# Peptides against a protein of PDB entry 7SID: the designs that were tried, part 72

Target 1, 151 residues: chain A of PDB entry 7SID
Amino acid sequence: LHMYLMLLKELPGEEYPLPMEDVLELLKPLSNVCSLYRRDQDVCKTILNHVLHVVKNLGQSNMDSENTRDAQGQFLTVIGAFWHLTKERKYIFSVRMALVNCLKTLLEADPYSKWAILNVMGKDFPVNEVFTQFLADNHHQVRMLAAESIN

## One batch from the design tools (peptide; made by RFdiffusion4, then SolubleMPNN)

Design b2_p19_3_s4 (from b2_p19_3, 8 letters changed)
Fold by OpenDDE base, seed 4:
Structure b2_p19_3_s4 (fold): chain B 151 residues (1-151), chain A 19 residues (1-19)
Amino acid sequence: as target 1 above (151 residues)
Amino acid sequence: SKLLEENKEIVKKMVEEAL
């Protein structure tokens, strides 16, 4: 786990995007790792914080390439799971804060949710619609972060 | 993609077990 998290942490930001092939390789273990540690709040928070760099890379890529679609699909599948579990009140505020940051970054890359759509249990949830729900979060810091991201 | 489908199944189980 820690080796994998280290690799995610060392990803360059939007200023220096990685080749999509490299992004795909990093995403391959992600779903399994998230599933294994879904009940560990600290690990989930750390994962969400580190995958911010992945989102930035996805936003700089050609949306029409097969590799880009695959990478987006793998990433959004995981984010959808975190979103669903958040709705089920499984995550503390600090994890939700990290999720909001991921969603914010997705919206910066795809403001109209053309590709940033969460599919959970066969239902589609555009990220722009998902994001607005955090304005009504039970924790004040989550609400504040969401509100600041809009302006 | 086979990998994508496998990942979807993993996440599906993750969600179902948490409910």
Scores: peptide ipSAE 0.315, ipTM 0.844, DockQ to the pose 0.802
Fold by OpenDDE base, seed 3:
Order: C-alpha cells, then sequence, then structure tokens
Structure b2_p19_3_s4 (fold): chain B 151 residues (1-151), chain A 19 residues (1-19)
C-alpha cells in the first residue's frame, strides 16, 4: 500500500500528463486497494487525494481511444463506489472533502458530464448531478468546498 | 475489457460488504 501511495504522490500534475498506457498500469491495482482499505478513513482520504493526478491526466487525453475509455471506466468505477458509500454515510467529512475535489476536477475536464458518469449498481449518475448534492452535505466544510467550486 | 469487468466485480463486493 505505502509503495503504491508513494507512486501516486510522486506523479506529475496536469502540466505533464502521462501516456495513457502508464495511466492504465497505475489504475490496475486501484480497485483492489480501495476495496481492501474501504473501512480505513485515512487511507481512503489519501487515495482520493492522490488520484487527483489521474483525473487530470484523463481530462487531457483524447477520449476517442480505446485506452482512454478503458482508463475512464476503471477510474469512474472506483469513484462511483466512494460516492455510493458516501450516500450510505460510511465516510467522515475529510474523506468527502477529498471526493468533492475529485468530482470538481472531473467537472473541470468534462463540464457537461459527457464521459464523467458514475455507474453504481447498474444506474448512471452524471458527475454534475452528483456534485450538486454536496451543497446540502451535513458538514459545513464540505458544503463550503462544493459552493466554492460552483461559484 | 476483462480488467474493467474484474474491477467492477471488486467494487461490487466492496459496496455490498459495506452495507
Amino acid sequence: as target 1 above (151 residues)
Amino acid sequence: SKLLEENKEIVKKMVEEAL
């Protein structure tokens, strides 16, 4: 875990996007890691903070390639899980803050949710629709972060 | 892809076990 998190932390920002092949390799263990540590709030927060780099890379890539679609699908699957568990009130505010940041970055890359769609339990949830729900979050800091992102 | 389906299955279990 620590080695994986270290790798995520050391990834370059949106100014230096990775080749999609490298992004795919990075995403391969993500679902397993998230599932294994789903009950650890600190680990989940750290993961969500570090995968911001992945979102930035995906947003700058050509969406027409098969590799891009595959990477998007793998990433959005994980984000959808975090979203669902958030609705089930499984995560504290600090994790929700990190999730909002991920969703914000997705909206920056895809404002109209053309590809940024969460699929959970067979249902589709456009990120723009999901994001607005955080305006009514129970924690003031989460509401503030969501509001700042829209304004 | 095959990997995507595997990941979906992992996430499905993640969600189900957390409920």
Scores: peptide ipSAE 0.312, ipTM 0.844, DockQ to the pose 0.867
Fold by OpenDDE base, seed 5:
Structure b2_p19_3_s4 (fold): chain B 151 residues (1-151), chain A 19 residues (1-19)
Amino acid sequence: as target 1 above (151 residues)
Amino acid sequence: SKLLEENKEIVKKMVEEAL
């Protein structure tokens, strides 16, 4: 786990995008890691904070390529799971804060949710619709973060 | 892709087991 988290942390930002092939390699273990540590709030928060760099890289790539679609699918699958468990009240505010930041970054890359769509249990949830739910979050800091993100 | 389908299955189990 530690080695993987370090690799995620070292991803370059939007200004220096990685080749999509490298992004895909980093995403391969992600679902397994998230599943294994789904009950660990600190690990989930750390993962969500680090995958922000992945979203930035995805936004700078050729959106029509097979590799880009694959990378988007890998990432959105995990985000969908975190969203679902958030609705089930499984995560504390600090994890929800990290999730909101991920959703914000997705909306910056795809404001109209053309590809940023969460599929959970066979149902589609556009990220822009999902994001509005956090405006009514029980924790004031989460509401504040969501509110400033749309402005 | 095969990898995407496998990961979807993993996440599905993750969600189901957490409920």
Scores: peptide ipSAE 0.306, ipTM 0.840, DockQ to the pose 0.864
Fold by OpenDDE base, seed 2:
Structure b2_p19_3_s4 (fold): chain B 151 residues (1-151), chain A 19 residues (1-19)
Amino acid sequence: as target 1 above (151 residues)
Amino acid sequence: SKLLEENKEIVKKMVEEAL
């Protein structure tokens, strides 16, 4: 886990994007890692903070390629799971803060949720619609972070 | 892709176990 998290942390952001092939390799174990540590709040927060770089990388890539669509699918699948568990009240505010940051970054790259769509249990949830729900979050810091994106 | 389907299955289990 530690080694994998370090690799995610070192992923270049928007300024120096990696080739999509390299991004795909990093995303391969992500679902397994998230599933294994889904009950560990600190690990989940760390994962969500590190995958911010993946979103930034995806925003700089050609979105028409098969590899890009595959990378999007790998990433959005995981985000969808975190979103679902958030709705089930499984995550503390610090994890929700990290998730909101991921959603903010997605909206910066895709404001109208053309590709940023979460699929959970066969249902689609556009990120822009998901994001607005955090304006009513129970924790004041989460609401404040969400509100900053609107202004 | 095969990998995407495998990951979707893993996440599906993750979600189902949390319900």
Scores: peptide ipSAE 0.316, ipTM 0.845, DockQ to the pose 0.768

Design b2_p19_4_s1 (from b2_p19_4, 7 letters changed)
Fold by OpenDDE base, seed 4:
Structure b2_p19_4_s1 (fold): chain B 151 residues (1-151), chain A 19 residues (1-19)
Amino acid sequence: as target 1 above (151 residues)
Amino acid sequence: SLKELEEKTKKEFEELLSP
């Protein structure tokens, strides 16, 4: 876990996107790590904060290659899982804050949710529709963060 | 129980990540 988190932390910013092959290599263990530490709020928050760089890389990609679609799919699957568990009140506000930041970044890259669509339990949920739900979050800081992203 | 909740959450998360 430590080595993996270190790699995620050291990712370059949006100004210097990684090759898609490198993004895929980083995403491969992500689902397993998230599943293993699903109940650890601090680890989940850390993961969500670090994968912001991945979101930025995916958003800057204008490639319609198989690798791009694969990377997007793997990432969105993880985000969908976090969102689903959030609806079931499994995560504290700080984790939800990190999730909102991820969704915000996705919307900046894909405002109309053309590719940013969460598939959960066989149903599709566009990120723009998912994002608006956080405007009614029980925690004031989450609501404020969501509102700042829209206004 | 807590254990049942944990198992349910585990199963749901695994199903989401491994469709």
Scores: peptide ipSAE 0.034, ipTM 0.613, DockQ to the pose 0.104
Fold by OpenDDE base, seed 5:
Parts: structure tokens; C-alpha cells; sequence
Structure b2_p19_4_s1 (fold): chain B 151 residues (1-151), chain A 19 residues (1-19)
């Protein structure tokens, strides 16, 4: 876990995107790590904060590439799972804050949710619609973060 | 056991990850 988190942390930002093949390699363990630590709030927060770099890389890549679509799919599936567990009230506000930041970054890359769609239990949820739900979050900081992202 | 809990957690999360 520690080694993996370090790798995620050291990802370049939007200004210097990684090759998509490298992004895919980093995404491979993600599902397993999230599965094992889904109830650990600190680990989940850390993961969500680090994968922000992945979103930035995805937004700078060729959207027509098969590798890009694959990476997007893998990432969105994980985000969808976190969102679902959030709906079940499994995460504290700090984790929800990290999730909102991920969703915000997705919307910056895809404002109209053309590809940023969460599939949960066989249903599709556009990220822009999912995002607006956090405007009514029980925690004021989450609401504020969501509201700031709209303007 | 811890291992059983990890496996259960993994399976539950994987169900959410399945399309």
C-alpha cells in the first residue's frame, strides 16, 4: 500500500501529462486497494486526493484513444463505487471533500459529462448531476466546496 | 479473522465495481 500511494502521489500534474500506458499501469492496482481499505477513512481520503493527478492526465489525453477510454472507464468505476458508498453514509466529510474534488476535476475536463458518467448497479449517472447533489450535503464545508466549483 | 474480513470487504466492493 505504501509504495503504491507513493507512486500515485508523485504523478505529474496537468502541465506534464504522463503517457496513457503509464496511467493504465498505475490504475491496475487501484480497484484492489480501494476494495481492501474501503472502510478506512484515512486511506480512502489519501487515495482520492492522489488520483486527482490521474484525472488531470486523463483530461489532457486523446479522447479517441482506446487506452484513454479504458483508463477513463477504470477510474470512473472506482469513483462510482465511492459515490455509492457515500450515498449509504459510509464516509465522513473529509472523504466526501476529496470525492467532490475529483468530481470537480472531472467536470473541468468534461463540463457536459459526455464521457464522465458513473455506472452504478447498472444505471448511468452523469457526473454533473451527481455533483449537484453535494450542494445539499449535510456538512457545510462540502456544500461550500461544491458551490465554489459551479462559479 | 482478519483475512476473512478482508475477503468479504473485497468482494463487497468488487460487486460495486462490476458493471
Amino acid sequence: as target 1 above (151 residues)
Amino acid sequence: SLKELEEKTKKEFEELLSP
Scores: peptide ipSAE 0.035, ipTM 0.611, DockQ to the pose 0.312
Fold by OpenDDE base, seed 3:
Structure b2_p19_4_s1 (fold): chain B 151 residues (1-151), chain A 19 residues (1-19)
Amino acid sequence: as target 1 above (151 residues)
Amino acid sequence: SLKELEEKTKKEFEELLSP
């Protein structure tokens, strides 16, 4: 876990996007790691904070290749799981804050949710619609962060 | 294999999406 988290942390920012093939390689173990530590709030927060770089890379990709769709799909699966578990009240506010930041970045990259769609239990949820739910979050800091992202 | 383990764990994670 520690090694993987360090790798995620060292990902280049938006100014230096990674090749999609590299992004895909980093995403491969992500679902596994998230599943193993789904009940660890600190680990989940750390993961969500670090994958912001992945979101930025996905957003900068103008290629409509199979690799791009695959990377987007794998990432959205993880985000969808975190979102669903958030609805089930499994995560504290700090994890939800990190999730909101991920969703914000997705909206910046795909404001019309053309590809940023969460599929949960066979149903599609556009990120722009999902994001608005955090405006009504029980924690004031989460609501505030979500509200700031609207402007 | 590691790949099989990742796929299995991914599936388990996705199953958490069910109430």
Scores: peptide ipSAE 0.057, ipTM 0.681, DockQ to the pose 0.446
Fold by OpenDDE base, seed 1:
Structure b2_p19_4_s1 (fold): chain B 151 residues (1-151), chain A 19 residues (1-19)
Amino acid sequence: as target 1 above (151 residues)
Amino acid sequence: SLKELEEKTKKEFEELLSP
């Protein structure tokens, strides 16, 4: 876990996009890692904070390539899982804050949710629609963060 | 294949979302 988190942490942002093949390699174990540590709030928060760089990287890639679509799909699967568990009230506010930041970054890259669509239990949820739910979050800071992202 | 393995991993993670 430590080594993997370190790799995610060191991922270059939007100014230094990585080849999509490298992004895919980083994403391969992500679902497994998230699944294993889904009950660990600190690990989940850390993962969500680090994958922000993945979103920024994806935003500057060739969206028409198969590798890009594959990377997007794997990433969105993880975000969808965190969102689903959030709806089940499994995460504290700090994790939800990190998730909102991920969703915010996704919307910046894809404002109309053309590719940023969460698939959970076989149903599609555009991120722009998902994001609005956090405006009614029980925690004040989460609501504020979500509100700041609208304008 | 690697693609199949990745897809399987995604499905397994999704299945774990169920109680």
Scores: peptide ipSAE 0.059, ipTM 0.694, DockQ to the pose 0.225

Design b2_p19_4_s2 (from b2_p19_4, 8 letters changed)
Fold by OpenDDE base, seed 1:
Structure b2_p19_4_s2 (fold): chain B 151 residues (1-151), chain A 19 residues (1-19)
Amino acid sequence: as target 1 above (151 residues)
Amino acid sequence: SLEELEKKTKEEFEKLLSE
């Protein structure tokens, strides 16, 4: 886990995007790691914070390539799972904060939710619609963070 | 129970990630 988290942490930001092939390699074990540590709030928060770099990379790549679509799909599946479990109140506010940051970054990269669509339980949920739900979050800090993205 | 909740959470997470 720590080795994987270290790799995620060392990812460059938007200033120096990675090749999509490298992003795919990093995403391959992500779902398994998330599933394994789904009950650990701190690990989940850390993962969500680190994958922000992945989102930034996804937004600066050739969106027409098969690799880009594959990477987007794998990433969105994980985000969708976190969102679903968040709705079931499985995560504390700090994890939800990290998730909101991911969604915020996704919207910055894809404001019209052309590709940023969460598929959960066979249904599609555009991230822009999902994001608005956090404006009504029970925790004031989550609501405030979500509200910052309105303007 | 807590055990039942954990089981359900695991199933949901695995189900979603396997799609």
Scores: peptide ipSAE 0.086, ipTM 0.664, DockQ to the pose 0.097
Fold by OpenDDE base, seed 5:
Structure b2_p19_4_s2 (fold): chain B 151 residues (1-151), chain A 19 residues (1-19)
Amino acid sequence: as target 1 above (151 residues)
Amino acid sequence: SLEELEKKTKEEFEKLLSE
């Protein structure tokens, strides 16, 4: 876990994106790590904060490539799982804050949710619609973060 | 119970990740 988190942390941002093949390699263990530590709020928060760099890389890549679509799919599946469990009140506000930041970054890359769509339980949920739900979050800091992201 | 909650969460999370 430590090594993996370090790799995610050191991922370059939007200004200097990595090759998509490298992004895919980093994404491969992600689902397993998230599942294993699904109840550890601190680990989940850390993961969500680190994968912000992945979103930034995805937004700078060629969206027509198969590798890009694959990376997007793997990432969105994980985000969808976190969102679903958030709706079931499994995560504290700090984790939800990190999730909102991920969704915000997705919307910056894809404002109209052309590819940023969460598929949960066989249904599609555009991130722009998912994001607006956090405007009504029970925690004031989450609501504020969501509101600030719109402007 | 905590055990039941853990089991349900695991199943839901893994189900979603398997899609």
Scores: peptide ipSAE 0.086, ipTM 0.665, DockQ to the pose 0.107
Fold by OpenDDE base, seed 3:
Structure b2_p19_4_s2 (fold): chain B 151 residues (1-151), chain A 19 residues (1-19)
Amino acid sequence: as target 1 above (151 residues)
Amino acid sequence: SLEELEKKTKEEFEKLLSE
């Protein structure tokens, strides 16, 4: 875990996008790590904060390439899982804050959710529709963070 | 392979959703 988190932390920002091949390599163990530590709020928060750079990379990529679609799918699967567990009230507000930040970044890249679609339990949920649900979050800071993207 | 990666991702997704 520590080695992987260190790798995620060392990712460059949106000013220096990674090659898609590198993004794919980074995403390979992500779902496993998230699954193993799904009950650890601090680890989940840390992971979600670090993968913000991945979202920014995906937003700048050519969406017509197979590698981009693959990376997109890998990432959206993980985000979908976090969202689903959030709906089941499995995460505290700080984790939900980190998730909202990921969703906000996705919406910046894809405002109309053309590709930013979460597939959970065989059903599709556009991120723009998912995002509006956080406007009614039980925690005021989560609601405020979600509302900032609308203004 | 890509197929194997997709399968693994799916399995981990299901694992993530289970308690």
Scores: peptide ipSAE 0.128, ipTM 0.743, DockQ to the pose 0.135
Fold by OpenDDE base, seed 2:
Structure b2_p19_4_s2 (fold): chain B 151 residues (1-151), chain A 19 residues (1-19)
Amino acid sequence: as target 1 above (151 residues)
Amino acid sequence: SLEELEKKTKEEFEKLLSE
C-alpha cells in the first residue's frame, strides 16, 4: 500500500501528462487497493487526494484510443464506488471533501460529462448530476466546497 | 487483456459496494 500510494503521489499533474499506457499501469491496482481499505477513512482520503493527478492527466488526453477509454473506465469505477458508499453514509466529511475535489476536477476536464459518467449498479450518473448532490451535504465544509466549485 | 482488466475491476467494485 505504501509503495503504491507513493507512486500515486509522485504522479505528475496535467502539466506533465504521462503516456496513457503508464496511466493504465497505475490504475490497475487501484480498485483492489480501494476495496481492501474501503473501511479505512484515512487511506481512502489519501487515495482520493492522490488520484486527483490521474484525473488531471486523463483530462489532458485528446486521443480517443482504447487505452484512454479503458483508463477512464477504470478510474470512474472507483469514483463511482466511493460515491455510492458516500450515499450510504460510510465516509466522514474529510473523505467526502476529497471526493468532491475529484468530481470537480472531472467536471473541469469534461464540463459536458461526455465521458465523466459514473456507472453504479448498472445505472449511469453524470458527474454533474452527482456533484450537485453535495450542495446538500450534511457537513457545512462539504457544502461550501461544492458551492465554490460551481463558481 | 482489456477483458481481464474489466473483469477484475468489476469484481473489486462489487467488493466496494458490499459491507
Scores: peptide ipSAE 0.110, ipTM 0.732, DockQ to the pose 0.132; fails the geometry check

Design b2_p19_4_s3 (from b2_p19_4, 7 letters changed)
Fold by OpenDDE base, seed 1:
Structure b2_p19_4_s3 (fold): chain B 151 residues (1-151), chain A 19 residues (1-19)
Amino acid sequence: as target 1 above (151 residues)
Amino acid sequence: SLEELEKRTKEEFEKLLSP
């Protein structure tokens, strides 16, 4: 786990995007790691914070390639799972804060939700619609963070 | 293919929700 988290942490941001092939390789084990530690709040928060770099890389690449679609799909699967578990009250506010940051970054990369769509239980949810739900979060800090992204 | 990607995505999503 720690080795994988270190790899995610060392990902460059928007200034120095990685080739999509490299991003895809990093994403391949992500769902398994998240699944194994889905009940560990600290690990989930850390993962969500680190994958922010992945979102930044996704937004800087050719969106027409098969590798891009694959990377986007794998990433959105993870985000969708965290969102679903959040709705089931599985995560504390600090994890939800990290999730909101991921969603915010997704919207910055894809403001019109061309690819940023969460498929949950066979239904499609554009990230912009998902994001607005956090404006009504039970924790004031989550609401405040979500509100900061409106403008 | 898109179909294979969708299948894999669904399976990975369900894995996160499994007990």
Scores: peptide ipSAE 0.070, ipTM 0.726, DockQ to the pose 0.091
Fold by OpenDDE base, seed 3:
Structure b2_p19_4_s3 (fold): chain B 151 residues (1-151), chain A 19 residues (1-19)
Amino acid sequence: as target 1 above (151 residues)
Amino acid sequence: SLEELEKRTKEEFEKLLSP
């Protein structure tokens, strides 16, 4: 875990996007790590904060290649899992805050959810529709963070 | 392979949903 988190932390920001091949390599162990630590709030928060750089990289991509679609799909699967578990009230507000930040970044890259669609249990949920649900979150800071994207 | 990556992601996704 520590080695992987260090790798995620060392990722360059949006100013220096990674090649899509490198993004794919980074995403390979992500779902496994998330699954193993799905009940650890601190680890989940840390992971979600670190993968913000991945979201920014995906948003910078102007290529409609198989690699791009694959990277988007792999990432969205993980985000979808976190969102689903959030709906089941499995995560505290700090984790939900980190998730909202990921969703905000996705909306900045894809405002109309052309590719930013969460597939959970065989159903499609556009991120722009998913995002509005956080406006009614039980925690005021989550609602406020979500509301910032509307202004 | 891409197929293997997709399979692994799916399996781990299912693990996330497990109690």
Scores: peptide ipSAE 0.099, ipTM 0.747, DockQ to the pose 0.132; fails the geometry check
Fold by OpenDDE base, seed 5:
Order: structure tokens, then sequence, then C-alpha cells
Structure b2_p19_4_s3 (fold): chain B 151 residues (1-151), chain A 19 residues (1-19)
């Protein structure tokens, strides 16, 4: 876990994106790590904060290749899982804050949710629609973060 | 194998959806 988290943390941001093949390699163990620590709030928050770099890389990609779609799909699947568990009230506000930041970054890259669509339990949920739900979050800081992202 | 890795990834992800 420690090694993997360090790799995620050191991923370059939007200014200097990595090759898509490298992004894919980093994404491969992500679902396993998230699943293993799904009940650990601190680990989940850390993971969500670190994968922001992945989102920035995905958004900066100018290629419409199979690798890009694969990377996007793998990432969105994980985000969808976190969103699903959030709806099940499994995460405290700090984890939800991190999730909102991920969704915000996705919307910055894809404002109209052309590819940013969460598939959960066989149903599609555009991120822009998912995001608006956090405007009604029970915690004021989550609502504030969501509201600030609209402008 | 790659197929086994994909299978394990799927199974672990399903666990994520089933708290």
Amino acid sequence: as target 1 above (151 residues)
Amino acid sequence: SLEELEKRTKEEFEKLLSP
C-alpha cells in the first residue's frame, strides 16, 4: 500500500502529463487497493486525493485512443464505487470532500459529461448530474465545496 | 496471467460495491 500511494502521489499534474500507458499501469491495482481498504476512511481519503493527478492527466490527453478510453473507464468505475458507498452513508465528510474534488476535476475536463459517466449497478449516471447531488449534502463544507465548483 | 488479474480485479471491485 505504501509504495502504491507514493507512486500516486508523485504522479505529474496537468502541466506535464504522463504517457497514457504509464497511467494505465498505475490504474491497474487501484480497484484492488480501494476494495481492500474500503472501510478505512483515512486510506480512502488519501487515495481520492492522490488520484486527482490521474484525472488531470486524463483531462489533458489529446488522444482518442483505446488506451485513453480504457484509462477513463477504469478510473470512472472506481469513482462510481465510491459514490455508491457514499449513498450508502459509509463515508465521513472528509472522504466525501475528496470525492467532490475528483468530480470537480472531471467536470473541468469534461463539462458536459461526454465521457465522464459513472456506471453503477448497470445504470449510467453522468457526473454533472451526480455532482449536483452534493449541493444537498448533510455537511456544510461539502455543500460549500460543491457550490464553489459551479461558478 | 492477464486474464486472472482481470478476474481478481473484478472480484475485488465487486467487494467494494458490497460493503
Scores: peptide ipSAE 0.069, ipTM 0.688, DockQ to the pose 0.204
Fold by OpenDDE base, seed 4:
Structure b2_p19_4_s3 (fold): chain B 151 residues (1-151), chain A 19 residues (1-19)
Amino acid sequence: as target 1 above (151 residues)
Amino acid sequence: SLEELEKRTKEEFEKLLSP
């Protein structure tokens, strides 16, 4: 876990996107790691904060490539799981903050949710619609962070 | 393959959904 988190942290910024093949390699263990530590708030927060670089990379890639669609799908599946568990009130505000940051970054790359769509339990949820739910979050900091994306 | 990856992702997703 530690080595994986370090790897995620050292990803280059949006100005230098990784090859999609490398992104896919990074995403391979992600779902497993998230699943194993789904009840650990600190680990989940850390993961969500580090995968922001992945979101930025995905936003700059060719959307019609198979590798891009694969990477997007893998990533969005994980985000969808976090969102679902958030709806079930499994995460504290700090984890929700990190999730909102991920969703915010997705909206910056895809404001109209053309590809940023969460599929949970066989149903599609556009991120722009999902994001608005956090405007009504119980924690004021989460609401404020969500509101910043709209302005 | 993509199919295998999707299968693994689904399995892990189900683990995430399991409290």
Scores: peptide ipSAE 0.076, ipTM 0.729, DockQ to the pose 0.127; fails the geometry check

Design b2_p19_4_s4 (from b2_p19_4, 7 letters changed)
Fold by OpenDDE base, seed 1:
Structure b2_p19_4_s4 (fold): chain B 151 residues (1-151), chain A 19 residues (1-19)
Amino acid sequence: as target 1 above (151 residues)
Amino acid sequence: SMRKLEEETEKFFKELLSP
């Protein structure tokens, strides 16, 4: 786990985007790792904070390539799962904060949710619609973070 | 139930993983 987290941490941001092939290699284990540690709040928070760089890379890539679509799918599966568990009140506010930051970054890269769509339980949820739900979060800091993204 | 949610979530996380 720690080795993988270090790899995620060292991923360059939007200033130095990686080839999509490299992003895919990094994303391949992600679903499995997240699934294994889904009950660990600290690990989930750390993962969500580190994958912010992945979102930045996705936003700088060739959006028409098969590799881009594959990378988007792998990433959105993970985000969708975290969002699903958030709806079920399984994550503390600090994890929700990290998730909101991911969603915020997705919206910056794809404001109209052309590709940023969460498929959960066979239903599609555009991230721009999902994001607005956090404006009504029970924790004030989550609401504040969501609100600043609207302005 | 919690058990059902766990199973669904696990399946969701592994949905795009290759065999």
Scores: peptide ipSAE 0.066, ipTM 0.654, DockQ to the pose 0.094
Fold by OpenDDE base, seed 3:
Structure b2_p19_4_s4 (fold): chain B 151 residues (1-151), chain A 19 residues (1-19)
Amino acid sequence: as target 1 above (151 residues)
Amino acid sequence: SMRKLEEETEKFFKELLSP
């Protein structure tokens, strides 16, 4: 876990995006790691904070390539799972904050949710619609972050 | 109950992320 988190942390920023092939390699173990540590709030928060760079990379790539679609799919699956568990009240506010930041970054890259769509339990949820739900979050900081993101 | 919800969530997460 520590080594993987370190790798995620060391991802280059939006200014220097990674090749999509490298992004795919980094995403391969992500689902397993998230599943294994789903009950650890600190680990989940850390993962969500680190994958912000992945979102930025996804937004800068060729959206028509198969590799891009694959990377987007793998990433969105994880985000969808976190969102679903958030609705089930499984995560504290700090994890929800990190999730909102991910969703915000997705909206910046895809304002109309053309590709940023969460598929959970066989149903599609556009991120722009999902995002508005956090405006009614029980925690004031989450609501504030969500509100700032639409301005 | 919360315990039942936790068990269902665990099952869901495993199936979704680690099929």
Scores: peptide ipSAE 0.054, ipTM 0.637, DockQ to the pose 0.081
Fold by OpenDDE base, seed 5:
Structure b2_p19_4_s4 (fold): chain B 151 residues (1-151), chain A 19 residues (1-19)
Amino acid sequence: as target 1 above (151 residues)
Amino acid sequence: SMRKLEEETEKFFKELLSP
C-alpha cells in the first residue's frame, strides 16, 4: 500500500501530463486497493487526494483514444463507489471533502459531464448533478467547498 | 453498519469486475 500511494502522489500535474499508458497502469490496482481499505477513513482520504493528479492527467489527454476511455472508466468506477457509500453515510466529512475535490476537478475538465458520468448499479449519474448534492451536505465545510467550486 | 458497508461495497465491486 505504501509504495502504491507514493506512486500516486508523485504523478505530475495538469501542466506536465504522463503518457496515458502509464496512467492506466497506475489505475489498474486502484479498485482493489480502495475495496480492501474501504473501511479505513484515513486511507480513503489519502487515496482520493492522490488521485486528483490522475484527473488532471485525464483532462489533458486525447479523449478519443481507447486508453483514455479505459482510464476514465476505471477512475469513474472508483469515484462512483465512494459516492455510493457516501450516500449511505459511511464516510466522515474529511473523506467527503476529498471526494468533492475529485468531483470539482472532473467538472473543471468536463463542465458538461460529457464523459464524467458515474455508473452505479447500472444507472448513470452525471457528475454535475451529483456535485450539487454536496451543497446540502450535513457538514458546513463540505457545503462551503462545494459552493466555492461552483464559482 | 459495518456489515451493511460490506454488502454495498461487495455488490458494487462485483459489478465492476464482471465482464
Scores: peptide ipSAE 0.045, ipTM 0.637, DockQ to the pose 0.110; fails the geometry check
Fold by OpenDDE base, seed 4:
Structure b2_p19_4_s4 (fold): chain B 151 residues (1-151), chain A 19 residues (1-19)
Amino acid sequence: as target 1 above (151 residues)
Amino acid sequence: SMRKLEEETEKFFKELLSP
């Protein structure tokens, strides 16, 4: 886990995107890692903070390639799972803060949710619609972060 | 490819929602 998290942390940002093939290799273990540590709030927070770089890379890529679609699908599956479990009150505010940051970054890359769509239990949820739900979060810091993102 | 993604999604959620 530690080695994997270090690799995610060292990903270049939007300014220096990685080849999509490399992004795919990094995403392959992600769902399994998230599932294994789903009940560890600290690990989940760390993962969500580190995958911000993945979102930035995906936003700079050509949406027409099969590799891009595959990478987007794998990433969005993880975000959808975190969102779903958040609705079930499984995560503390600090994890929700990290999730909002991921959603904010997705909206910056795809403001109209053309590709940023969460599929949860067979239903599609555009990220722009999902994001607005955090404006009504029970924790004031989460609401404030969400409000800052729409301006 | 889409079928594979759907299978992975289902597996992931089953694992997350498991006790």
Scores: peptide ipSAE 0.091, ipTM 0.739, DockQ to the pose 0.100

